# Peptides against a protein of PDB entry 4JHK: the designs that were tried, part 175

Target 1, 212 residues: chain A of PDB entry 4JHK
Amino acid sequence: EDYKIQSFDLETQKLLKTALKDPGSVDLEKVSSVIVDQSLKDQVFSREAGRICYTIVQAEAKQTNGSVFRRNLLNRLQQEFKAREETRKRSTQEWVCLVSFICNIFDYLKVNNMPMVALVHPVYDCLFRLAQSDALKNEEEVDCLVLQLHRIGDQLEKMNVQLMDELFNLLRDGFLLQEDLSSMGRLLLLEILEFRAGGWKLSDTAQKYYYS

## One batch from the design tools (peptide; made by RFdiffusion4, then SolubleMPNN)

Design b2_p28_6_s1 (from b2_p28_6, 8 letters changed)
Fold by OpenDDE base, seed 4:
Structure b2_p28_6_s1 (fold): chain B 212 residues (1-212), chain A 28 residues (1-28)
Amino acid sequence: as target 1 above (212 residues)
Amino acid sequence: MSYLEQVLAAPEEEQDQVEEELRKELLS
């Protein structure tokens, strides 16, 4: 199985490859930090990071029945999540990457083949933040919001339909009432409203776009 | 323990409650 880690230097690539196959032979705290750091800089890698993290977690569980990597990963996630408002103020790009990363971890890092319940509210909190008026006016944040809802919206709704209803109330209000949305932002909101109304079912074209 | 680790360390039947309490504290 190939992982898209070409953005790292060769030494780090080797570290990651080793972690994927023999996690007990590397510093898993360092590995988790490297993955999180890169995910905060590269939204494309953020998606791959979910797959990588899942594989490392499974490999460690199989090899040593350990959870060192997962623990370190979750600790780092908490730190970044707690500082999310400061991150947003500092860099919209980093903020969007953070949201993307948390959502991808939710999507890929399953426990007993189920989503981690502990990530449900943090994910919703991020999406709710993106659904606020000051965020909806930023096309980059709207792009992120809509992308995540396309990818994990159905899973999130299954975990908590009440929160999803509340989130989409905000999105409907934004679409109908907010005046400073970009044209593309407004179109994206309309599309995601219709997407949920249609039962979160992707067309073939949409499937290619959101999961390629 | 971190927020997320505390939730995961709790018995499964209590995880939702622990998560809610910790989330409220985190967001306060």
Scores: peptide ipSAE 0.026, ipTM 0.580, DockQ to the pose 0.165
Fold by OpenDDE base, seed 1:
Structure b2_p28_6_s1 (fold): chain B 212 residues (1-212), chain A 28 residues (1-28)
Amino acid sequence: as target 1 above (212 residues)
Amino acid sequence: MSYLEQVLAAPEEEQDQVEEELRKELLS
């Protein structure tokens, strides 16, 4: 399989490729650290990171029945999640990258082909934060919120429909009542409201936009 | 062991309960 890791230097690319095929031959703590660090800087890579992480987890499990990579990954994820408010204050870009990464891990890093229950509330916590009025006025945060809901909204709803209802009540109120939304932000909120109402299904064109 | 790994280490049928018990720890 080919993974989009061109943003890394050649040595790191080799490290990642080796981890994907022979995880026992590399420092998996270092690998996890590199992946998380890059995911916090590049939202595009965050999507790829989920797929990479899943592959490494599966490879290690098959090779040694180990979970060193997953352990290090989850430890780092917990640390970043706990510091999410500080991250948001420091950089909106880093904040949306963090949310994107957590959501992508939820999407790809599954146990027995099922979403990790442990990530459900953390993901919702992030999305609820993006749904607050101070975040909805920022187009970058709205972009992130809507993108994640397109990608994992249906899965999240299956895990907890009550939280999804509460979240969308906030989004509805934001769309209808909040005065300082950008034009694009308002359009995105309307679109996501309609998307859920339509059963989380997109046209082929929209599918390409949100899932490419 | 991290919060998340503790949950994942539990049997699948118990993960919801473990997650609920550990959620406050994660947010602290």
Scores: peptide ipSAE 0.029, ipTM 0.607, DockQ to the pose 0.170
Fold by OpenDDE base, seed 2:
Structure b2_p28_6_s1 (fold): chain B 212 residues (1-212), chain A 28 residues (1-28)
Amino acid sequence: as target 1 above (212 residues)
Amino acid sequence: MSYLEQVLAAPEEEQDQVEEELRKELLS
């Protein structure tokens, strides 16, 4: 497998590559920190980060039966999640990167081939925050919300259909009642409402767009 | 142990309950 890590310097790239193959030979706390830091700055990298994290977790488990990387990763994730409102106030871009990262970790970092239950509520909390009126008026936040729901909506619904229903009630109300939505924001809300109604199924073209 | 570590350390069938209990503790 090839991982897109060209945004890092050469030394960090080497560190990440080594972690993927021989996690016991590197400082896994440092590796986790680097991945989280970059994911909080680059929304595109967040998708790759999920895959990278899963691979490192599996490699460490196989090599040493350890979980140092996952522990450090989740601890950092928890810290960032707790500070999410401060992050949102400081920078919308950093906020949507945080949401993207949490969602992608949920998507890729599985235990026993299942999503981590501990991440379900944090993910929903982020999506509910994006579904509030003050967030729906910001196209960047709507973009993030819709993107995550396209990627992990079906999985999240399987974990808790009641929360998904509540979330989409907010999205419906926003679409129908909120007056200060952008034109594109309104279109995106409509699209995601229809996407779920259609059973979370993407066309081949849409699949490529959201997952490549 | 962190919040997430505690939840993940619990048996899978109890993780939801553990998470809810921890949430209550954090909000208290």
Scores: peptide ipSAE 0.030, ipTM 0.580, DockQ to the pose 0.162
Fold by OpenDDE base, seed 3:
Structure b2_p28_6_s1 (fold): chain B 212 residues (1-212), chain A 28 residues (1-28)
Amino acid sequence: as target 1 above (212 residues)
Amino acid sequence: MSYLEQVLAAPEEEQDQVEEELRKELLS
């Protein structure tokens, strides 16, 4: 498969391509760091990053029965997660990139074709943070929240329906009670409330928007 | 410890098993 890595310099592209085909021949810690760093700067890349990560994990498992890449990736992810409040204070853009990356890793990095249980709470923690009043007033954060729920909401609910109920209670309250939402923010909240109520089913147009 | 921390704290060869055990616990 082709991977969208044109945003990297040629040397890094070569590194990534080698990691995808022959992970044992490269420094997988460096590879993981490069992927995480770029994902924290480019929200669009984060989707591709998830796919790339999964491929490298599978390649390493097949080649050496190793899990060095996955371990390094998750360790870095944990570090960024722990510092999420500081990141949010520093840059909203970096914060939403972090959330997007975590969610995409959850979406793509499967264990035995199942979501990693270890990522469930961290993902919910991020989404709950985006659902707080101080975040809901920021359209960029609302965009991120709604986007992730469209992409992985059904999977998350299957892992923990109670947390999803609690999250959507906050979103409902925000929609109904919070005064300083943007017009678009309010519309997005309404849409996601209706989306879940409809069983997480997308229209054809919405499918293209969220999964293209 | 968070679930992620619990998995990462386990030996690499046991991490998948830890995840499975956590899954059973959370979904029970």
Scores: peptide ipSAE 0.029, ipTM 0.554, DockQ to the pose 0.960

Design b2_p28_6_s2 (from b2_p28_6, 11 letters changed)
Fold by OpenDDE base, seed 4:
Structure b2_p28_6_s2 (fold): chain B 212 residues (1-212), chain A 28 residues (1-28)
Amino acid sequence: as target 1 above (212 residues)
Amino acid sequence: MSYLDKVLAAPEEQQDQVEEELRKELLS
């Protein structure tokens, strides 16, 4: 299987390829750090990173029955999550990349073919932050919020419907009451409200857009 | 041990509770 890792230098590409095939032969802490660092810079890569992480986790489990990579990955995620407000203040782009990455890890990094319960609240916390009024006025943050809800909203709701209800209460309030939304932001909120109301069912067009 | 590792290390039946407590600590 091919992975989109062309953005890395050749040495790092080799490292990642080796991690995917023979994780026991590389420094998995370094690998996890490299993946997280790049995911914080490139939102497109963050989705690919989810696939890569899952593959490495599975490869390590198969090869050594180990979980070194997952542990290091989760450690780094914790660090970035804890610093999320500072990240947001420093760079909206890095912030939405962080959210995207965490959501993609939730989407791809399954344990026993189930979502990691430990990631549910961190994901919701990120989405709730994006649903605050100061974030809803930023189109880049709204784009991120709506994109993640399209990708993993149905899974998140299954994990905790109460939190999803609370989140969408905020989104409805933002759509109806907040005055400084961009035109596109308002349209995106309306679309996602309708999307959930419709049972998280994607049209053919939406499928191509959100999962391409 | 990281926040998430603590949750994963807990018995499955207690993971939700552990996660909730740790989350509260993390967000405090």
Scores: peptide ipSAE 0.023, ipTM 0.569, DockQ to the pose 0.164
Fold by OpenDDE base, seed 5:
Structure b2_p28_6_s2 (fold): chain B 212 residues (1-212), chain A 28 residues (1-28)
Amino acid sequence: as target 1 above (212 residues)
Amino acid sequence: MSYLDKVLAAPEEQQDQVEEELRKELLS
């Protein structure tokens, strides 16, 4: 399989490749840390990280029926999630990368072919934070919010429709009432409102844009 | 204790089971 890990140095690439094929032969705590660290810095990798993590989890399960990687990954994820406000204050870029990463993990790490319920509230908490007025005025945060909702909104709604309704109430209020939205931000909010109203179905054009 | 904490508090070999139970609880 082809994984987008070219942003790492060669040694780290080898580590990741080995983890993907023979997870028992590497320090899976180190691997998880490397993945999380890079996901916080690189939006492109953050998107890919979910798939990589899923593959490593599967490989370890098949090899040893173990879950060391998943445990370490989720532990680190929990730590980053708890510190999310500090991260946001320090770097909007790292914050949106964190949200993207958490959402991607939610999207790819399945248990019995279902999303991990343990990630539902953390994901919603992140999205709710992005839906606050101070975040909606930042186009980068709006981009992140809308992108995640396009990718996992339907899955997330199935897990908790009440929270999704509450989230979209905030988005509607932001769209209608908040004065300091960027033009693009306002358009993105409108688009995502319509997207959900349409049953989370993308047009071919929208599909190309959000999943290119 | 958060859902994540509950999953992580379980033995590694039982984490999938615990997560499934939590999923059922949440969807109930």
Scores: peptide ipSAE 0.024, ipTM 0.541, DockQ to the pose 0.853
Fold by OpenDDE base, seed 3:
Structure b2_p28_6_s2 (fold): chain B 212 residues (1-212), chain A 28 residues (1-28)
Amino acid sequence: as target 1 above (212 residues)
Amino acid sequence: MSYLDKVLAAPEEQQDQVEEELRKELLS
């Protein structure tokens, strides 16, 4: 299986490739740090990062029955999550990358083929933050929010429908009542409201946009 | 051990409860 790691230098690419097939021969803490660092800079890579992380976790489990990589990954993720407000203040771009990354980890990093329960509330916390008035006025944050809901909204709802109802109440109120939304932001909110109302079903065009 | 590791260390059927307890403890 091919992985999109062209954004890294050659040495790091070798490190990642080795981690994917022989995780016991590399420093998995370093590998996790490299993946997280790049995911915080490149939202597109964060999608691939989820898949890479899952593969490394499976490879390590098979090779040594270990979980060093997952532990380091989740520890780093928690650190970034705890500092999310500071990150948001420093850089909107880094903030939306963080949200994208945690959502992609939720999407790909399964335990016994099930979503990690431990990530449910952190993911919702991020989405609720994006649904606040001060975030909804920023088109970049709205775009991130809507993108994640398209990708993992149905899974999240299955984990906690009450939180999803509360989240969408905020989005509805934002769409109806908030005055300083951008035109595109307002359209995106309307679209996601309709998307959930339609049972989280994507058109062919939407499928290509969100998953290709 | 991190917050996430603590939750994951619990039996799967109890993870929701453990997470809620940890959240209450940390935010109280």
Scores: peptide ipSAE 0.026, ipTM 0.554, DockQ to the pose 0.170
Fold by OpenDDE base, seed 1:
Structure b2_p28_6_s2 (fold): chain B 212 residues (1-212), chain A 28 residues (1-28)
Amino acid sequence: as target 1 above (212 residues)
Amino acid sequence: MSYLDKVLAAPEEQQDQVEEELRKELLS
């Protein structure tokens, strides 16, 4: 398997590659920290991080029946989630990276091939924050919101349809009533409203755009 | 053990209940 880890230095790349194949031979706490840190800086990597994390979790479970990596990852994730408002105030870019990372972990890091129930409310909390009027006026936040809904909206709805209905009520109101949306933001909101109404389905071309 | 790890450590059939009980801890 090939993973996009070019943003790391060669030593760290080697560390990650080793963790993917032989997790017992590396410091998995360090590995988890490196992955989270980079995911908060690089939105492209934040997408890849989900696959990497899943692979490491599976490899460790198979090799030692251990869960050191997962435990450290989830501890860090909890810390970052708790500090999400401060992160948003400090940097919109870091905030959307955090949301993207949490959503990607939800998407890829499954238990018994099922989404982690523990992440459902945290993910919704992030998406609801992005759906507030002060966030909808920021195109970067709208991009993040719409992207995540394209990627995991169907899965999230299956976990809690009531929250999804509430979320989309906010998005509808934003589209119809909010005056300071960018042109692109308004188009994105309309598109995602139609996307859900159409059963969360995309063409092959559109799917590649949002999932790659 | 983190909130998330506690939930994942629980039996699958009890994870919903554990998540609900620990939600405030995550947000606190």
Scores: peptide ipSAE 0.024, ipTM 0.584, DockQ to the pose 0.172

Design b2_p28_6_s3 (from b2_p28_6, 9 letters changed)
Fold by OpenDDE base, seed 4:
Structure b2_p28_6_s3 (fold): chain B 212 residues (1-212), chain A 28 residues (1-28)
Amino acid sequence: as target 1 above (212 residues)
Amino acid sequence: MSYLEKVLAAPEEEQDKVEEELRKELLS
């Protein structure tokens, strides 16, 4: 199985490849830090990072029945999550990368083939932040919000439908009441509202309307 | 232990409660 890690230098690529196959032979704390750092810079890699993390977790569990990588990963996630407002103020790009990464970890890093319950509220907290008026006016944040809801919205709703209802109340209010949305932002909000209303699926007509 | 580790360390039947309490603390 190929992983998209070409953005790293050769030494780091080797480190990651080794972690994927023989996690016990590398510093898994360092590996987790490298993955998180890159995910905060590259939203495309953030998606791949979820797969990589899951593979390393499974490999370590199989090899040593250990959870060192997962523990270090979650520790780093907590640190970044706790500092999310500062990150947002510093860089919108890093902020949306952080959200994307957390959502991708939620999507890929399963425990006993189930989503980690511990990540549910952190994910929702990020999405709620993106749903605030000051974020909805930023197209980059709206793009991130809608993308994540397309990817994991159905899973999140299954974990907590009440929070999803509350989130979409904010999105509906933003769509109807907020005046400083971009044209694309407004279109994306409408699309995601319809997406959920359709059971997290788009009709052929809607698909053509929004994405053709 | 980190926030997430504390939640994961709790019995499964109590994880939601632990998570909620820790989340409130984190957001305060």
Scores: peptide ipSAE 0.026, ipTM 0.572, DockQ to the pose 0.164
Fold by OpenDDE base, seed 5:
Structure b2_p28_6_s3 (fold): chain B 212 residues (1-212), chain A 28 residues (1-28)
Amino acid sequence: as target 1 above (212 residues)
Amino acid sequence: MSYLEKVLAAPEEEQDKVEEELRKELLS
């Protein structure tokens, strides 16, 4: 399988490749830290990270029936999640990368082919934060919010439709009532509102945009 | 304790079971 890890130095690439094939031979805590650190800086990798993490989890499960990597990954995620407001204040870019990463882990890191329930509330909390007025005025945050909802909104709704309803109430209010939205931000909010209303089904054009 | 913390608090070999139990609770 091909994994997009070109952003790492050669030594780290080797580490990741080894983790993917023989997780028992590497420090899985270090591997998890490297993945999280890079995901907080590179949104493109943040998307790929979900797939990488899933593969490592599967490899470790197959090799030793262990879950050391998953534990370390989730521990780090918990730490970053707890500090999410500080991260947002420090760097919008890191904040949206964090949200993206958590959402990607939710999307890929499944248990028995089901989303991990432990991530449901953290994901919603992140999305709710992005749906606040101070975040909606930032196009970068709106873009992140809408992107995640396009990718995992249907899955999240299946886990908790009440929270999704509440979230979209905020989005509707933002779209209708908030005056300092960017033109693109407003357009994105409208699009995602219609997207859910349409049953989370994408047009071909939207498919290309969000999943290219 | 959050759902995530509950899962992480369990022994590694039991985390899947704990997660499944939490899933049932959430969906109930």
Scores: peptide ipSAE 0.026, ipTM 0.549, DockQ to the pose 0.886
Fold by OpenDDE base, seed 1:
Structure b2_p28_6_s3 (fold): chain B 212 residues (1-212), chain A 28 residues (1-28)
Amino acid sequence: as target 1 above (212 residues)
Amino acid sequence: MSYLEKVLAAPEEEQDKVEEELRKELLS
């Protein structure tokens, strides 16, 4: 398989490729750190990172029946999650990268093809933070929120429908009541409300209306 | 203790089992 890791230097690319095929021969803590660091800088890579992480986890499980990589990855994620408010204050870009990465790990890093329960509440916490009024006025945060809900909303709802209902109550209120939304932000909120109402599906007509 | 912490606190060989039990708990 080919993975989009061109953003790394050649030595790191080699490290990652080796981890994907022979995880026992590399420092998996270092590998996890490199992946997380890059994901916090590049939202596009964060999507690929989820797939990479899953592959490494599977490779290690097959090779040694171990989970060293997963443990190190989750430890790092916990650290970053804990510091999420400081990250948001420092950089909106880094914050949305963090959210994106956590959501992508939720999407790809599955146990027995099921979402990892340990990530459910952290994901919701991030999305709820994005749904607060101070975040909804920022188009970059709204973009992130809506993107994640498009990607994993249906899966996340299956894990906890009550939290999803609460989240969408906030989004509805934001759409209807908040005065300082950008035009695009308001449009995106309306779209995602419709998206869930339609069973996490978007018609071609709606696609044209909101994203043409 | 958060769900994440529970998983991380488990022995490495038991982490998948812990995840499954937590899943059952959330979906029950």
Scores: peptide ipSAE 0.022, ipTM 0.553, DockQ to the pose 0.937
Fold by OpenDDE base, seed 3:
Structure b2_p28_6_s3 (fold): chain B 212 residues (1-212), chain A 28 residues (1-28)
Amino acid sequence: as target 1 above (212 residues)
Amino acid sequence: MSYLEKVLAAPEEEQDKVEEELRKELLS
């Protein structure tokens, strides 16, 4: 398969390509760092990063029965997660990139075709943070929240329905009670409330209303 | 300790097993 890595310089592209095909021949710690660093800057890349990471994990497992890449990736992820409040304070853009990356790793990095249980709480913690009043007033954070719920909400709910109920209670309260939401933010909250209520699907009517 | 920390604290060769055990616990 082809991977979208054109944003990297040629040397880094070569490194990534080699990691995808022959992970045992490269420094997988460096590879993981490069992927994380770029994902924290480019929210669009973060989705591709998830797919790339999964492929490298599978390739390493097959080639050497190793898990060096996954370990380094998750260690770095944990470090960034722990510092998430400082990141948010420093840059909203970096914060939403971090959330996007964590969610995409959850989406793609499966273990025995199952989501990693270890990522469930960190993902929910990020989404709950985005659901707080101080975050809901920022359209960029609302965009991120709603996007992630569209992508992985159904999977997350299967892992912990109680947390999802609590999260959506906050979103409902924000939609109904918070006064300083942007017009688009309010619209997005309503849409995602209806999305879940419809079994994580949009009716044709709703699709036209919100996105046509 | 977070779930992620629990997995990372386990020996590398046992991490998949730990995740499976955590999954069973969460679904019980």
Scores: peptide ipSAE 0.028, ipTM 0.572, DockQ to the pose 0.856

